# Peptides against a protein of PDB entry 6KZJ, part 4

Target 1, 71 residues: chain A of PDB entry 6KZJ
Amino acid sequence: SPDLLSEVSEMKQDLIKMTAILTTDVSDKAGSIKVKELVKAAEEEPGEPFEIVERVKEDLEKVNEILRSGT

## One batch from the design tools (peptide; made by RFdiffusion4, then SolubleMPNN)

Design b2_p14_6_s3 (from b2_p14_6 with L1M D2E V7L)
Fold by OpenDDE base, seed 2:
Structure b2_p14_6_s3 (fold): chain B 71 residues (1-71), chain A 14 residues (1-14)
Amino acid sequence: as target 1 above (71 residues)
Amino acid sequence: MELLKKLLALEKKL
C-alpha cells in the first residue's frame, strides 16, 4: 500500500541520517574505522529487515540501561 | 561497532 511504502521510505531516510552522524567522525581519522569495511561487514548481517530492527532495538535498550545505571 | 553494522545492514536491505 502507499502508506506502507511511505513508512518504509521514511525509515530508510532516518537510517541514512543516523548512519551519516555515526560515520562522520570516521572520514577524518583514517586510523580507527574504515567505512568501506563496515559496509562490507554489514552485508554479512543475517535476517530480514524486521529481524534486524528487533536486534537494533535490543541493543539500544542495553545502551540506555548502561547510560542510566552507569554499569 | 556492532550496532553500526546492523544499522548499515538494515539500510541496505530497505
Scores: peptide ipSAE 0.405, ipTM 0.885, DockQ to the pose 0.485
Fold by OpenDDE base, seed 1:
Structure b2_p14_6_s3 (fold): chain B 71 residues (1-71), chain A 14 residues (1-14)
Amino acid sequence: as target 1 above (71 residues)
Amino acid sequence: MELLKKLLALEKKL
C-alpha cells in the first residue's frame, strides 16, 4: 500500500541522516574509509531489516552507555 | 565502523 511505502521511505531517510551524523567525525580519523568497501561490506550483513534493526539498537544502547558513563 | 555497516545494510534492504 502507499502508506507502507511511505513508512519505509521515512525509515530509510532517518537511517541516512543517522549515518551522516555518525560519519562526519570518522572521515578524518579512519584513514581511507573507502565508501565503496563499506558499501560492499554492508551487502554481506546478514539478516532481514528487522533483525539488523535489533542489532543496531543494541549497538546504540552501548554507545549511549559509553557516552553517559565515560567507560 | 560496524554500526555504519549495519546502517548501510539497512538502507540497501529497505
Scores: peptide ipSAE 0.409, ipTM 0.884, DockQ to the pose 0.507
Fold by OpenDDE base, seed 3:
Structure b2_p14_6_s3 (fold): chain B 71 residues (1-71), chain A 14 residues (1-14)
Amino acid sequence: as target 1 above (71 residues)
Amino acid sequence: MELLKKLLALEKKL
């Protein structure tokens, strides 16, 4: 439906923004990050978008746990 | 790095 296409478009735009922030943050800290190699490695990430989202949620939950516990 | 790869994968697959 047109509503679903709009929702996907908004999600894609947010992912682009998050990717840009993460890319700049890691580039500033690591001096030289081969973004092109990261993009190629991302193409090999297995699964449908919904499966990757679940893995992202798991990673973010682990980050939150580390921040909360300090360990 | 791994989180960034997953986000880039999502961007390409959407």
Scores: peptide ipSAE 0.403, ipTM 0.882, DockQ to the pose 0.497
Fold by OpenDDE base, seed 5:
Structure b2_p14_6_s3 (fold): chain B 71 residues (1-71), chain A 14 residues (1-14)
Amino acid sequence: as target 1 above (71 residues)
Amino acid sequence: MELLKKLLALEKKL
């Protein structure tokens, strides 16, 4: 469906934006983050997109909890 | 870093 392709394309664009923001914030403190090495390590991330999405959601909830509690 | 890896992996697999 054209609608499904549009939804996936929008999701990819949002992920690119989020990755850029997070990369720049970490790069200011970590010096030389080799994006190429991150890309290689990302290729080893197991599972289908839906499985990775669920892990990302879990990680973001954990980050939110840390920010709220300070621990 | 793990979150960034997952985001990049997701982008590549979509």
Scores: peptide ipSAE 0.409, ipTM 0.884, DockQ to the pose 0.509

Design b2_p14_8_s4 (from b2_p14_8 with L1M D2E K6R)
Fold by OpenDDE base, seed 1:
Structure b2_p14_8_s4 (fold): chain B 71 residues (1-71), chain A 14 residues (1-14)
Amino acid sequence: as target 1 above (71 residues)
Amino acid sequence: MELLKRVLALEKKL
């Protein structure tokens, strides 16, 4: 759906932005996320959208836990 | 990177 696609696109943008902010490498290629290569690699990600959403949810829950507790 | 890959995969499949 267009609403879900918009939310996923925003999440993607946020993740790329956060990665760039946290990267301390000062080289010209430092922290360069090759999105095209990741998109190609993402073609190997198995499952329907709802299955991928569940995996993303699990990952985000773990990120939240680490950020909140430091563990 | 795995989380980002999954989000990119999700975006392509929507």
Scores: peptide ipSAE 0.602, ipTM 0.922, DockQ to the pose 0.789
Fold by OpenDDE base, seed 2:
Parts: sequence; structure tokens; C-alpha cells
Structure b2_p14_8_s4 (fold): chain B 71 residues (1-71), chain A 14 residues (1-14)
Amino acid sequence: as target 1 above (71 residues)
Amino acid sequence: MELLKRVLALEKKL
């Protein structure tokens, strides 16, 4: 679905930006995520899109819990 | 980074 792909693409862009902000490496290239390499590494991610969505959801729920509770 | 890898995998599979 174009709408689902757009939503996932926006989430990806937000995660890339957040990672860049949180990067403490001061090297000229250090704050840049090697997206191409990560895409290649992602080839090994198993499952159909729905199964991956469920894992992403679980991860985000855990992040939200950590941010809320500090644990 | 694992979360980002999963999102990248998802985007590629859509």
C-alpha cells in the first residue's frame, strides 16, 4: 500500500534523524548513518511485512515504556 | 540500530 509505505518511510527518516542527534562522535563523517550498509544488513531480517511490523511495534512499545518509567 | 534495521527491511519488502 502506498499509504503504508509512506508511513514507514517517514518513520525511517525520523529514526535516522534521531540517531544523528544522539551520536556523540565528533568526526566529520561520524554523525552520518551508513544507510546503504544497513539496508544490506536488513536483507537478513526474516519474515513477511506483517511479522516485521509486529516486531517494530513491540520495540516501540518498549522504548515508550523506558521513556515513561526511566527503566 | 536493530530497530532501524527492521524498519529498513520492512520498507524494502513493501
Scores: peptide ipSAE 0.598, ipTM 0.922, DockQ to the pose 0.746; fails the geometry check
Fold by OpenDDE base, seed 3:
Structure b2_p14_8_s4 (fold): chain B 71 residues (1-71), chain A 14 residues (1-14)
Amino acid sequence: as target 1 above (71 residues)
Amino acid sequence: MELLKRVLALEKKL
């Protein structure tokens, strides 16, 4: 749906911003996320949208666990 | 990066 696409697009933008802030890479590419290359790699992600949503949910739950436990 | 790849894949498949 258009509403779901808008929500996912917003989440994508937030993740790009957070990744840029959190990166500690000191290489010449340190400040540039190659989004175009990631988009191409994302074409290999298997499954229907609902299956990918479940994987995203699991990843976010793991992030929450790490933040809560400190480990 | 894997999380971002999955979100990009999701956006493309919607």
Scores: peptide ipSAE 0.601, ipTM 0.923, DockQ to the pose 0.783
Fold by OpenDDE base, seed 4:
Formats: sequence, structure tokens, C-alpha cells
Structure b2_p14_8_s4 (fold): chain B 71 residues (1-71), chain A 14 residues (1-14)
Amino acid sequence: as target 1 above (71 residues)
Amino acid sequence: MELLKRVLALEKKL
């Protein structure tokens, strides 16, 4: 669905930005995310979109819990 | 990075 694809694309962009902000690497390649490499690795992720959505939801719920409680 | 990987996989499969 185009709306879901747009939402997922925005989420991806936000995650990339957050990772770059949170990195403490001071090397010349500091904070560089090899997105192309991750895309290739992501080809091995099993399941249909609805199954992956559920896993993403669970991960985000855990992130929210950590941010809210610190644990 | 696993979350990002899953999001990338999802985007690819949509």
C-alpha cells in the first residue's frame, strides 16, 4: 500500500538519522551507515510484510519502554 | 541495527 510504504520510508529515514546522532565514533567514517549493505542483508529477513510489521511493532514497543523507563 | 534491518526488509517487500 502506498500509504504504508510512505510511513515505512519515513520511519527508515528517522532511524538512520537517530543512529547518526547517537554514534560516538570519531573516525573519518564516523556514523556512516552502510544502508546498501543493510538492504542486501535485509533480503534474508523471512516472512510476509504483515509478519515483519508485527516484529517491527514489537521492537518499537521495546524502544518506547526503554525511553520511558530507562530500562 | 536489527530494527533498521527489519524496516529495510519491510520497505523492500512492500
Scores: peptide ipSAE 0.604, ipTM 0.923, DockQ to the pose 0.756

## One batch from the design tools (peptide; made by RFdiffusion4, then SolubleMPNN)

Design b2_p15_8_s1 (from b2_p15_8 with S1D V6L E14K)
Fold by OpenDDE base, seed 2:
Structure b2_p15_8_s1 (fold): chain B 71 residues (1-71), chain A 15 residues (1-15)
Amino acid sequence: as target 1 above (71 residues)
Amino acid sequence: DLLKKLLALEKKLKE
């Protein structure tokens, strides 16, 4: 779905931005994410899009629980 | 790694 692709792309971009904001590295590599390397590593992520979506949902649920509970 | 999963998902959606 192109709508799903757009949503995933936005979420990816937001996550990259948040990582850049949260990093305290003052080196020339500050805020740099090795996206190319992650893309290569992502090729080993098993399953079809639906299966990956379910794992993304699980990760987001965990994030939500951490934010709610503080732990 | 959530970002890696998103990158994998994005790539597979483009295939």
Scores: peptide ipSAE 0.511, ipTM 0.902, DockQ to the pose 0.779
Fold by OpenDDE base, seed 3:
Structure b2_p15_8_s1 (fold): chain B 71 residues (1-71), chain A 15 residues (1-15)
Amino acid sequence: as target 1 above (71 residues)
Amino acid sequence: DLLKKLLALEKKLKE
């Protein structure tokens, strides 16, 4: 679905920006995310789109729980 | 890795 693709693309872009902001690395490559390498590694992510969506959902749920509980 | 999953999903949605 083009609508789902657009939403995923936006989430990806937002996550990249958030990661850059939260990174405390002070090296010369601070804030640099090796997206190209991640894209290549992502080819090994198993499952159809729906299955990956479910794993993304689980990850986000865990993030929400950590933020709510502080642990 | 959440970003890796999103990148994988994006790629597969384009296929």
Scores: peptide ipSAE 0.512, ipTM 0.903, DockQ to the pose 0.795
Fold by OpenDDE base, seed 4:
Structure b2_p15_8_s1 (fold): chain B 71 residues (1-71), chain A 15 residues (1-15)
Amino acid sequence: as target 1 above (71 residues)
Amino acid sequence: DLLKKLLALEKKLKE
């Protein structure tokens, strides 16, 4: 759905920005994320959108748990 | 990789 696509796009953008802020890379490529490589690698991700959404939810729950507990 | 999953999902939603 267009609503889900918009939500996913926003989550992706936020994640990229958060990663760029938190990284401490001091190389000439500091703050660079190889999005094109990830796009190609993403084609290997199996399953229909529903299956991927469930895995995303699982990953976000793990992130939430780490942020809440530090573990 | 969460970002990779999001990118995969985004692409598949556009298919």
Scores: peptide ipSAE 0.510, ipTM 0.902, DockQ to the pose 0.777
Fold by OpenDDE base, seed 1:
Structure b2_p15_8_s1 (fold): chain B 71 residues (1-71), chain A 15 residues (1-15)
Amino acid sequence: as target 1 above (71 residues)
Amino acid sequence: DLLKKLLALEKKLKE
């Protein structure tokens, strides 16, 4: 749906921005995100949208746990 | 890779 697509697009953008802020590497190559390469690799991600959403949810829950506990 | 999953999801939603 358009609503889910918009939400996913915003999450993607936020993640890219956070990564850019947290990296201190000033090199052109090191620490850079190669989005076009990831897009090609992402085509190998199996499953229908809902199945991928569940895996994204799992990843976010782990991120939340790390942020909450500091460990 | 969370970003890869999001990119895959975004692409699939556009199909």
Scores: peptide ipSAE 0.511, ipTM 0.902, DockQ to the pose 0.803

Design b2_p15_8_s2 (from b2_p15_8, 4 letters changed)
Fold by OpenDDE base, seed 5:
Structure b2_p15_8_s2 (fold): chain B 71 residues (1-71), chain A 15 residues (1-15)
Amino acid sequence: as target 1 above (71 residues)
Amino acid sequence: KLLEKLLALEKKLKE
């Protein structure tokens, strides 16, 4: 439904904003984490709504790990 | 709130 697609789009936008903050604050502390890849994945996420949601969930967990450990 | 929104959306899709 259009409502679900709007919610997915909102979550993707929020993920991009969070990632932008991380790229400016953590710099060298990011280690081997592909923060830049998370931004690209958030912008270009093909597939059905469920597939997009699962990818966003995975990326959000990665962001959480960065915030928790700094690596 | 993002995580909560995500979990709510997942539930809607699985119903």
Scores: peptide ipSAE 0.098, ipTM 0.645, DockQ to the pose 0.078
Fold by OpenDDE base, seed 2:
Structure b2_p15_8_s2 (fold): chain B 71 residues (1-71), chain A 15 residues (1-15)
Amino acid sequence: as target 1 above (71 residues)
Amino acid sequence: KLLEKLLALEKKLKE
């Protein structure tokens, strides 16, 4: 639905903002999680709406893990 | 980019 896509778009925008902060303001010493991988994922071509949602979900999970680990 | 494509889809569905 349009409402779902709108929410996914906002989530992706927030992800990009967080990724930018992580790449510029913090040390790039992530042990198991690569911040630059999040940047590459944002640059990738989207698939069908479901695939986009799943990709955003995965990226947000990665961000959450970075925040939890503190690296 | 992914975000731009997603926004394009959003606008299309809102027509």
Scores: peptide ipSAE 0.073, ipTM 0.607, DockQ to the pose 0.148
Fold by OpenDDE base, seed 3:
Structure b2_p15_8_s2 (fold): chain B 71 residues (1-71), chain A 15 residues (1-15)
Amino acid sequence: as target 1 above (71 residues)
Amino acid sequence: KLLEKLLALEKKLKE
């Protein structure tokens, strides 16, 4: 439904905001997680509602890895 | 939590 799509889009926007906060200069170190790639992935539009949800889920998993590693 | 909301929406889409 249109209402469900708008809700998914809102959640994607929230993820983009969170990812922007996590962007730091420490990712320049060899072997560090590339936060820039998360920003790029969040801006990509997969089109179909389920594909959007799955893409956001993958990005959240990557954010969780960053937080757990402390890098 | 954002993750929990995401999982809830994913469930709705699968129904």
Scores: peptide ipSAE 0.095, ipTM 0.646, DockQ to the pose 0.077
Fold by OpenDDE base, seed 4:
Structure b2_p15_8_s2 (fold): chain B 71 residues (1-71), chain A 15 residues (1-15)
Amino acid sequence: as target 1 above (71 residues)
Amino acid sequence: KLLEKLLALEKKLKE
């Protein structure tokens, strides 16, 4: 549905923004962060639109946890 | 690729 696709698009943009913050901050605060693994997971093929939404949401949660705690 | 699918879906939505 259009609402689902809009939500996926928003989460995609948020994931890109948060990933960019992590990659630039890795040299400063966050030491060894598996950012490449999160990016690779964000490029995996989940399949159906609902599965894509859930996968992106999961990745955003992981990125958010790293940004919040640095762990 | 997930990002490619997301971009494709976004493009389809705006179509």
Scores: peptide ipSAE 0.072, ipTM 0.599, DockQ to the pose 0.171

Design b2_p15_8_s4 (from b2_p15_8 with S1D E14K)
Fold by OpenDDE base, seed 4:
Structure b2_p15_8_s4 (fold): chain B 71 residues (1-71), chain A 15 residues (1-15)
Amino acid sequence: as target 1 above (71 residues)
Amino acid sequence: DLLKKVLALEKKLKE
């Protein structure tokens, strides 16, 4: 689905930007995210797109809960 | 890893 792909791509971009903003790494590689390595590692992520979407939704719910409650 | 899952999803959608 082109719409789903666009949504996922936007989510990816947002996650990368948020990670860069929140990073406290002070090394010479501060703010660097090895996206290429994660892309290769992502080949090991099991399941069809629908199954991965469900796991993403689950993770986002956990993030939302932490942000809302602090726990 | 959420980002890893998102990257995997993006790649699979392009297949």
Scores: peptide ipSAE 0.594, ipTM 0.919, DockQ to the pose 0.758
Fold by OpenDDE base, seed 5:
Structure b2_p15_8_s4 (fold): chain B 71 residues (1-71), chain A 15 residues (1-15)
Amino acid sequence: as target 1 above (71 residues)
Amino acid sequence: DLLKKVLALEKKLKE
């Protein structure tokens, strides 16, 4: 689905940006996200798109709960 | 890893 792909691609970019903002490492190299290594590792992620979506949804709900409750 | 899952999802949607 092109609509879902667009949504996922935007989410990817947002996650990369947020990770870069949240890191306090000011080292010349240590603060960089190794995206290419994650892409390679992602090839081994099991399941069909719907199954992965459900796991992503669960992770995002956990993030929401932490932000809402502070714990 | 949330980012890894999202990257995997994006790749599978492009296939």
Scores: peptide ipSAE 0.593, ipTM 0.919, DockQ to the pose 0.795
Fold by OpenDDE base, seed 1:
Structure b2_p15_8_s4 (fold): chain B 71 residues (1-71), chain A 15 residues (1-15)
Amino acid sequence: as target 1 above (71 residues)
Amino acid sequence: DLLKKVLALEKKLKE
């Protein structure tokens, strides 16, 4: 689905932006996200798109729980 | 890794 692809691409950008904001390292490689390496590693991520979506949803729920509980 | 999963999903959706 082109709509789902657009949404996923936007989510990817948001995650990269958040990582950059939270990083306070001042080294030469500071804020560098090795996306190319993650892309290669992503080839090993098993499952069809809908299965990966479910895992993403699980991860986001964990983030939500952490933010709500503060623990 | 959440970002890794998102990258995998994006690639698979392009295929």
Scores: peptide ipSAE 0.592, ipTM 0.918, DockQ to the pose 0.797
Fold by OpenDDE base, seed 2:
Structure b2_p15_8_s4 (fold): chain B 71 residues (1-71), chain A 15 residues (1-15)
Amino acid sequence: as target 1 above (71 residues)
Amino acid sequence: DLLKKVLALEKKLKE
């Protein structure tokens, strides 16, 4: 689904931006995420797109719970 | 790792 791919691509970009903002490293590599290495590691993620979507949704739900409860 | 899952998802959607 091209619409889903667009949403996922936007989410990826947002996560990269947030990681860069939260990184306090003062080196020349500050804010630089080893995306290429993560892409290789991502090949180990099992399942079809729908199954991975469900895991992403679960992770985001957990993030929401932490933000709401503070714990 | 949420980012890794998103990267995996994007890759698989492009296949």
Scores: peptide ipSAE 0.593, ipTM 0.918, DockQ to the pose 0.757

## One batch from the design tools (peptide; made by RFdiffusion4, then SolubleMPNN)

Design b2_p16_3_s1 (from b2_p16_3 with D4E L5M K8R L10E)
Fold by OpenDDE base, seed 4:
Formats: sequence, structure tokens, C-alpha cells
Structure b2_p16_3_s1 (fold): chain B 71 residues (1-71), chain A 16 residues (1-16)
Amino acid sequence: as target 1 above (71 residues)
Amino acid sequence: MVLEMLKRVEALEKKL
């Protein structure tokens, strides 16, 4: 869906900006992330695209809250 | 965490 793709693209851009801010300071801890495993897990995420978008959106809001609160 | 979220969004983008 073009509407969902637009929403996902906006979320992606926000995450890229957040990543740019955070990765400048946390060089050493990123090495433990198995990118391939994370991509596989995300590809296997159950539900219709709109359900997955809502779940990711909720998680993104939680990430944003953690970053703003420093906790 | 944020990097994981980015990868989830990128994987979702491939499904759309």
C-alpha cells in the first residue's frame, strides 16, 4: 500500500536520524547485533502489513520515550 | 535497540 509505504518511509527516516545521534557515542556495543538474524526475525513477523506497521510504530514511540527520558 | 528497530522497518518496507 502506498499509504503504508509512506508511513514506513517516515519512520525509517526518523530511525536513521536517531541512529546518527546515538551511534556517534556507542561504537563498541553495536558489534553484538547480528543484523542478518534481526532482518530474518523481522521478515518472519506475523500479521498483515498494517498490523506490523502499528506494532513497529508503538515500539518506535517507546524508543522515543526512552531517549527523551534518558531511562 | 534503535538499530534493531531500523532493521525491522527496513524488512517491513520490503513487504509493502
Scores: peptide ipSAE 0.330, ipTM 0.856, DockQ to the pose 0.561
Fold by OpenDDE base, seed 2:
Structure b2_p16_3_s1 (fold): chain B 71 residues (1-71), chain A 16 residues (1-16)
Amino acid sequence: as target 1 above (71 residues)
Amino acid sequence: MVLEMLKRVEALEKKL
């Protein structure tokens, strides 16, 4: 849906900014995880798009909490 | 972690 796409696009932009701050290497590896593995895991994430959005949004808040606390 | 989240969102965007 247009509203869901807009929300996802905004989340993507925020994550791009966060990624740029936290990493200078956008190569095939993120730590011990390859980009290819990340893509595969994301593509196989179960649920309808709305359900996935809500899960990603919840996880983003968890990431934000970790970053704010420094733990 | 953040890069993983980005990939999840990018994959989701392709499904919308």
Scores: peptide ipSAE 0.327, ipTM 0.856, DockQ to the pose 0.553
Fold by OpenDDE base, seed 3:
Structure b2_p16_3_s1 (fold): chain B 71 residues (1-71), chain A 16 residues (1-16)
Amino acid sequence: as target 1 above (71 residues)
Amino acid sequence: MVLEMLKRVEALEKKL
């Protein structure tokens, strides 16, 4: 749906920003991440798109807590 | 971690 696509687009933009922040100081090994394997794993994620969005939102909040607390 | 989540979201976007 258009509303769900808008929410996913916002999440994508936030994750792009976080990726830029976290990868700027981490040296050459960021290039060794098998992007193809990550994409494949994401494509096979079970559930309807809405359910997957909710799981990703929950995981993003956990990441945010780790970044704020350093723990 | 964050890169994996980005790929999950990109895969979702393709399914919509």
Scores: peptide ipSAE 0.329, ipTM 0.859, DockQ to the pose 0.594
Fold by OpenDDE base, seed 1:
Structure b2_p16_3_s1 (fold): chain B 71 residues (1-71), chain A 16 residues (1-16)
Amino acid sequence: as target 1 above (71 residues)
Amino acid sequence: MVLEMLKRVEALEKKL
């Protein structure tokens, strides 16, 4: 769906911005991320694309709240 | 966490 693609693209841009902010201070633990495992986990995420978008959207809101609160 | 979410979103883009 073009509407879902637009929403996903916006979420991606927000995550890229947060990544740029956080990766300036991330210690070596970020380097041990098994990218292949994360990609597999993302591919195996259950549900229709809309349901997955809503879950990622909720998680993004939680991340924003954590970043604003500093906790 | 943020990188994982980015990968989830990238995987979604491939499915759309």
Scores: peptide ipSAE 0.324, ipTM 0.856, DockQ to the pose 0.548

Design b2_p16_3_s4 (from b2_p16_3 with D4E K8R L10E)
Fold by OpenDDE base, seed 3:
Structure b2_p16_3_s4 (fold): chain B 71 residues (1-71), chain A 16 residues (1-16)
Amino acid sequence: as target 1 above (71 residues)
Amino acid sequence: MVLELLKRVEALEKKL
């Protein structure tokens, strides 16, 4: 839907900005985020698009917390 | 970490 596409586009833009700032020295295993959840790009992510959006938003917030705290 | 999440978002965008 157009509303979901707009939200996804905003998340993409935020991640592109983060990519421009961060180095590759940040561990994929940082914090409490499950590595298996982050690497789901290679597989079909299950669920309806709106459900996937919510899971991605939650992971993005966790990433944001790790970047702010450094832990 | 961030790059993998970006890949997920891009994959999701293609589904919309």
Scores: peptide ipSAE 0.430, ipTM 0.881, DockQ to the pose 0.407
Fold by OpenDDE base, seed 5:
Structure b2_p16_3_s4 (fold): chain B 71 residues (1-71), chain A 16 residues (1-16)
Amino acid sequence: as target 1 above (71 residues)
Amino acid sequence: MVLELLKRVEALEKKL
């Protein structure tokens, strides 16, 4: 879907901007997010593309919160 | 964390 592709591209761009100015530490030192869950390939994620997008958006928000608050 | 999520987003983008 062009709409989903556009949304995912926006998310990607946000992450690229975050990586440009913030630490890219992959250690599981803070929050409830498990690193092993973040590394899960989209090929193995269940559900329709829109459902996968929503889960990725949720995880992006969690990562964003950790980076913003430090916890 | 950030780079791992980026990889996941990139993989999703390629499937769309």
Scores: peptide ipSAE 0.423, ipTM 0.880, DockQ to the pose 0.391
Fold by OpenDDE base, seed 1:
Structure b2_p16_3_s4 (fold): chain B 71 residues (1-71), chain A 16 residues (1-16)
Amino acid sequence: as target 1 above (71 residues)
Amino acid sequence: MVLELLKRVEALEKKL
């Protein structure tokens, strides 16, 4: 879907901006995000593309909150 | 954390 592709591309750009500013951390103990969900490939995620996009958006929001709070 | 989410987003982008 063109609309979903546009939204995913925007999310990707946000993450690229974060990687340019922040140090990378692969710790599985940060916040409420589980490593097994965060590292899962799109091919293994259940649901329709829209549902996957919404879960990724939610995880991006959580990542942003964690990084902003420093906890 | 950030890089892993980036990989997930890129994988999704390739499938759309």
Scores: peptide ipSAE 0.426, ipTM 0.881, DockQ to the pose 0.392; fails the geometry check
Fold by OpenDDE base, seed 4:
Structure b2_p16_3_s4 (fold): chain B 71 residues (1-71), chain A 16 residues (1-16)
Amino acid sequence: as target 1 above (71 residues)
Amino acid sequence: MVLELLKRVEALEKKL
């Protein structure tokens, strides 16, 4: 849907900005984020696109917290 | 971590 596409596009832009100012070698071991899940492509993720968006959004927030705290 | 999440988001974008 256009609403989901807009949200995903905004998240993508945020991640691109983060990539530009942050090192890419950050630990995936912090918090509840699993490397295996982050690497999994959306086409292999279970659920409808909306459900996938919500999980990605949650993971993005966790990534942001890790980067902000440095832990 | 960030790049993997970016790829995941890009894959999702293509499905929408």
Scores: peptide ipSAE 0.430, ipTM 0.881, DockQ to the pose 0.372

Design b2_p16_4_s1 (from b2_p16_4 with D3E K7R E16K)
Fold by OpenDDE base, seed 4:
Structure b2_p16_4_s1 (fold): chain B 71 residues (1-71), chain A 16 residues (1-16)
Amino acid sequence: as target 1 above (71 residues)
Amino acid sequence: VLELLKRVLALEKKLK
């Protein structure tokens, strides 16, 4: 579904921004995030895409609460 | 956060 893909793309962008904020590695030898490996590792996540989206949204809400509250 | 990104990336791949 293009609508679901649009929602997923928005979540992806938010998570990329959060990752940039939270990662503080200042080393000249800092490694890069291996996107290909991350995608492969999660390909077998159970459930229909919509169900997975709902679980991710729930977890993202928890992360936002932690960032806002500091706990 | 990184685990969520992983899940979202995999989900995006499934939708394409």
Scores: peptide ipSAE 0.500, ipTM 0.887, DockQ to the pose 0.623
Fold by OpenDDE base, seed 2:
Structure b2_p16_4_s1 (fold): chain B 71 residues (1-71), chain A 16 residues (1-16)
Amino acid sequence: as target 1 above (71 residues)
Amino acid sequence: VLELLKRVLALEKKLK
């Protein structure tokens, strides 16, 4: 659905920014994300897109908690 | 973070 795609697009943007911030490598390939490879590896994740989104949101909150606490 | 990005990218593909 358009609403779900919009939510996913926002999450994608946030995660790309987080990845860039956390990358400290200064080499030519520093922080390089092989999008094609990542997409292919995750294609087999079971569940409907909405269900997967909810799980990802939960996991993202856990990551945010870890980053905020520093532990 | 990278694992979540991977999953989100896959989701985006599934939704298109």
Scores: peptide ipSAE 0.502, ipTM 0.887, DockQ to the pose 0.633
Fold by OpenDDE base, seed 3:
Structure b2_p16_4_s1 (fold): chain B 71 residues (1-71), chain A 16 residues (1-16)
Amino acid sequence: as target 1 above (71 residues)
Amino acid sequence: VLELLKRVLALEKKLK
């Protein structure tokens, strides 16, 4: 649905920003993300898109807690 | 974080 696609697009943008902050450039060519390879690696994730979104949101909250508390 | 981005990108593809 367009509503679900909009939510996913927003999550994507947030995660791109977080990735840029957390990754460090330790080489001349570091920092590049091969999007095509990332998409292909996750194509077999089971469940309907709305179910997967809910699981991703739960996992993201755990990441947020770790980043905020340091534990 | 990168793993979550991977999953979200795959979701976007599934929705199109």
Scores: peptide ipSAE 0.502, ipTM 0.887, DockQ to the pose 0.626
Fold by OpenDDE base, seed 1:
Structure b2_p16_4_s1 (fold): chain B 71 residues (1-71), chain A 16 residues (1-16)
Amino acid sequence: as target 1 above (71 residues)
Amino acid sequence: VLELLKRVLALEKKLK
């Protein structure tokens, strides 16, 4: 659905920003994330998209707690 | 964080 896609797109943008903050590439061959490969690796996750979104949101909350507390 | 990004990217593809 369009509403779910909008939510997923927002989550994607947030996670990309978080990744940029937490990950630094100092190599001369600093490559970007291979999106196609990442997508294929995760396509096997079972469940309907809305169910997977809820699980991801829960996991993201745990990440936020860790980042906020520093532990 | 990277694993979550992978899952979200896969979700986006499934929804399109």
Scores: peptide ipSAE 0.504, ipTM 0.888, DockQ to the pose 0.625

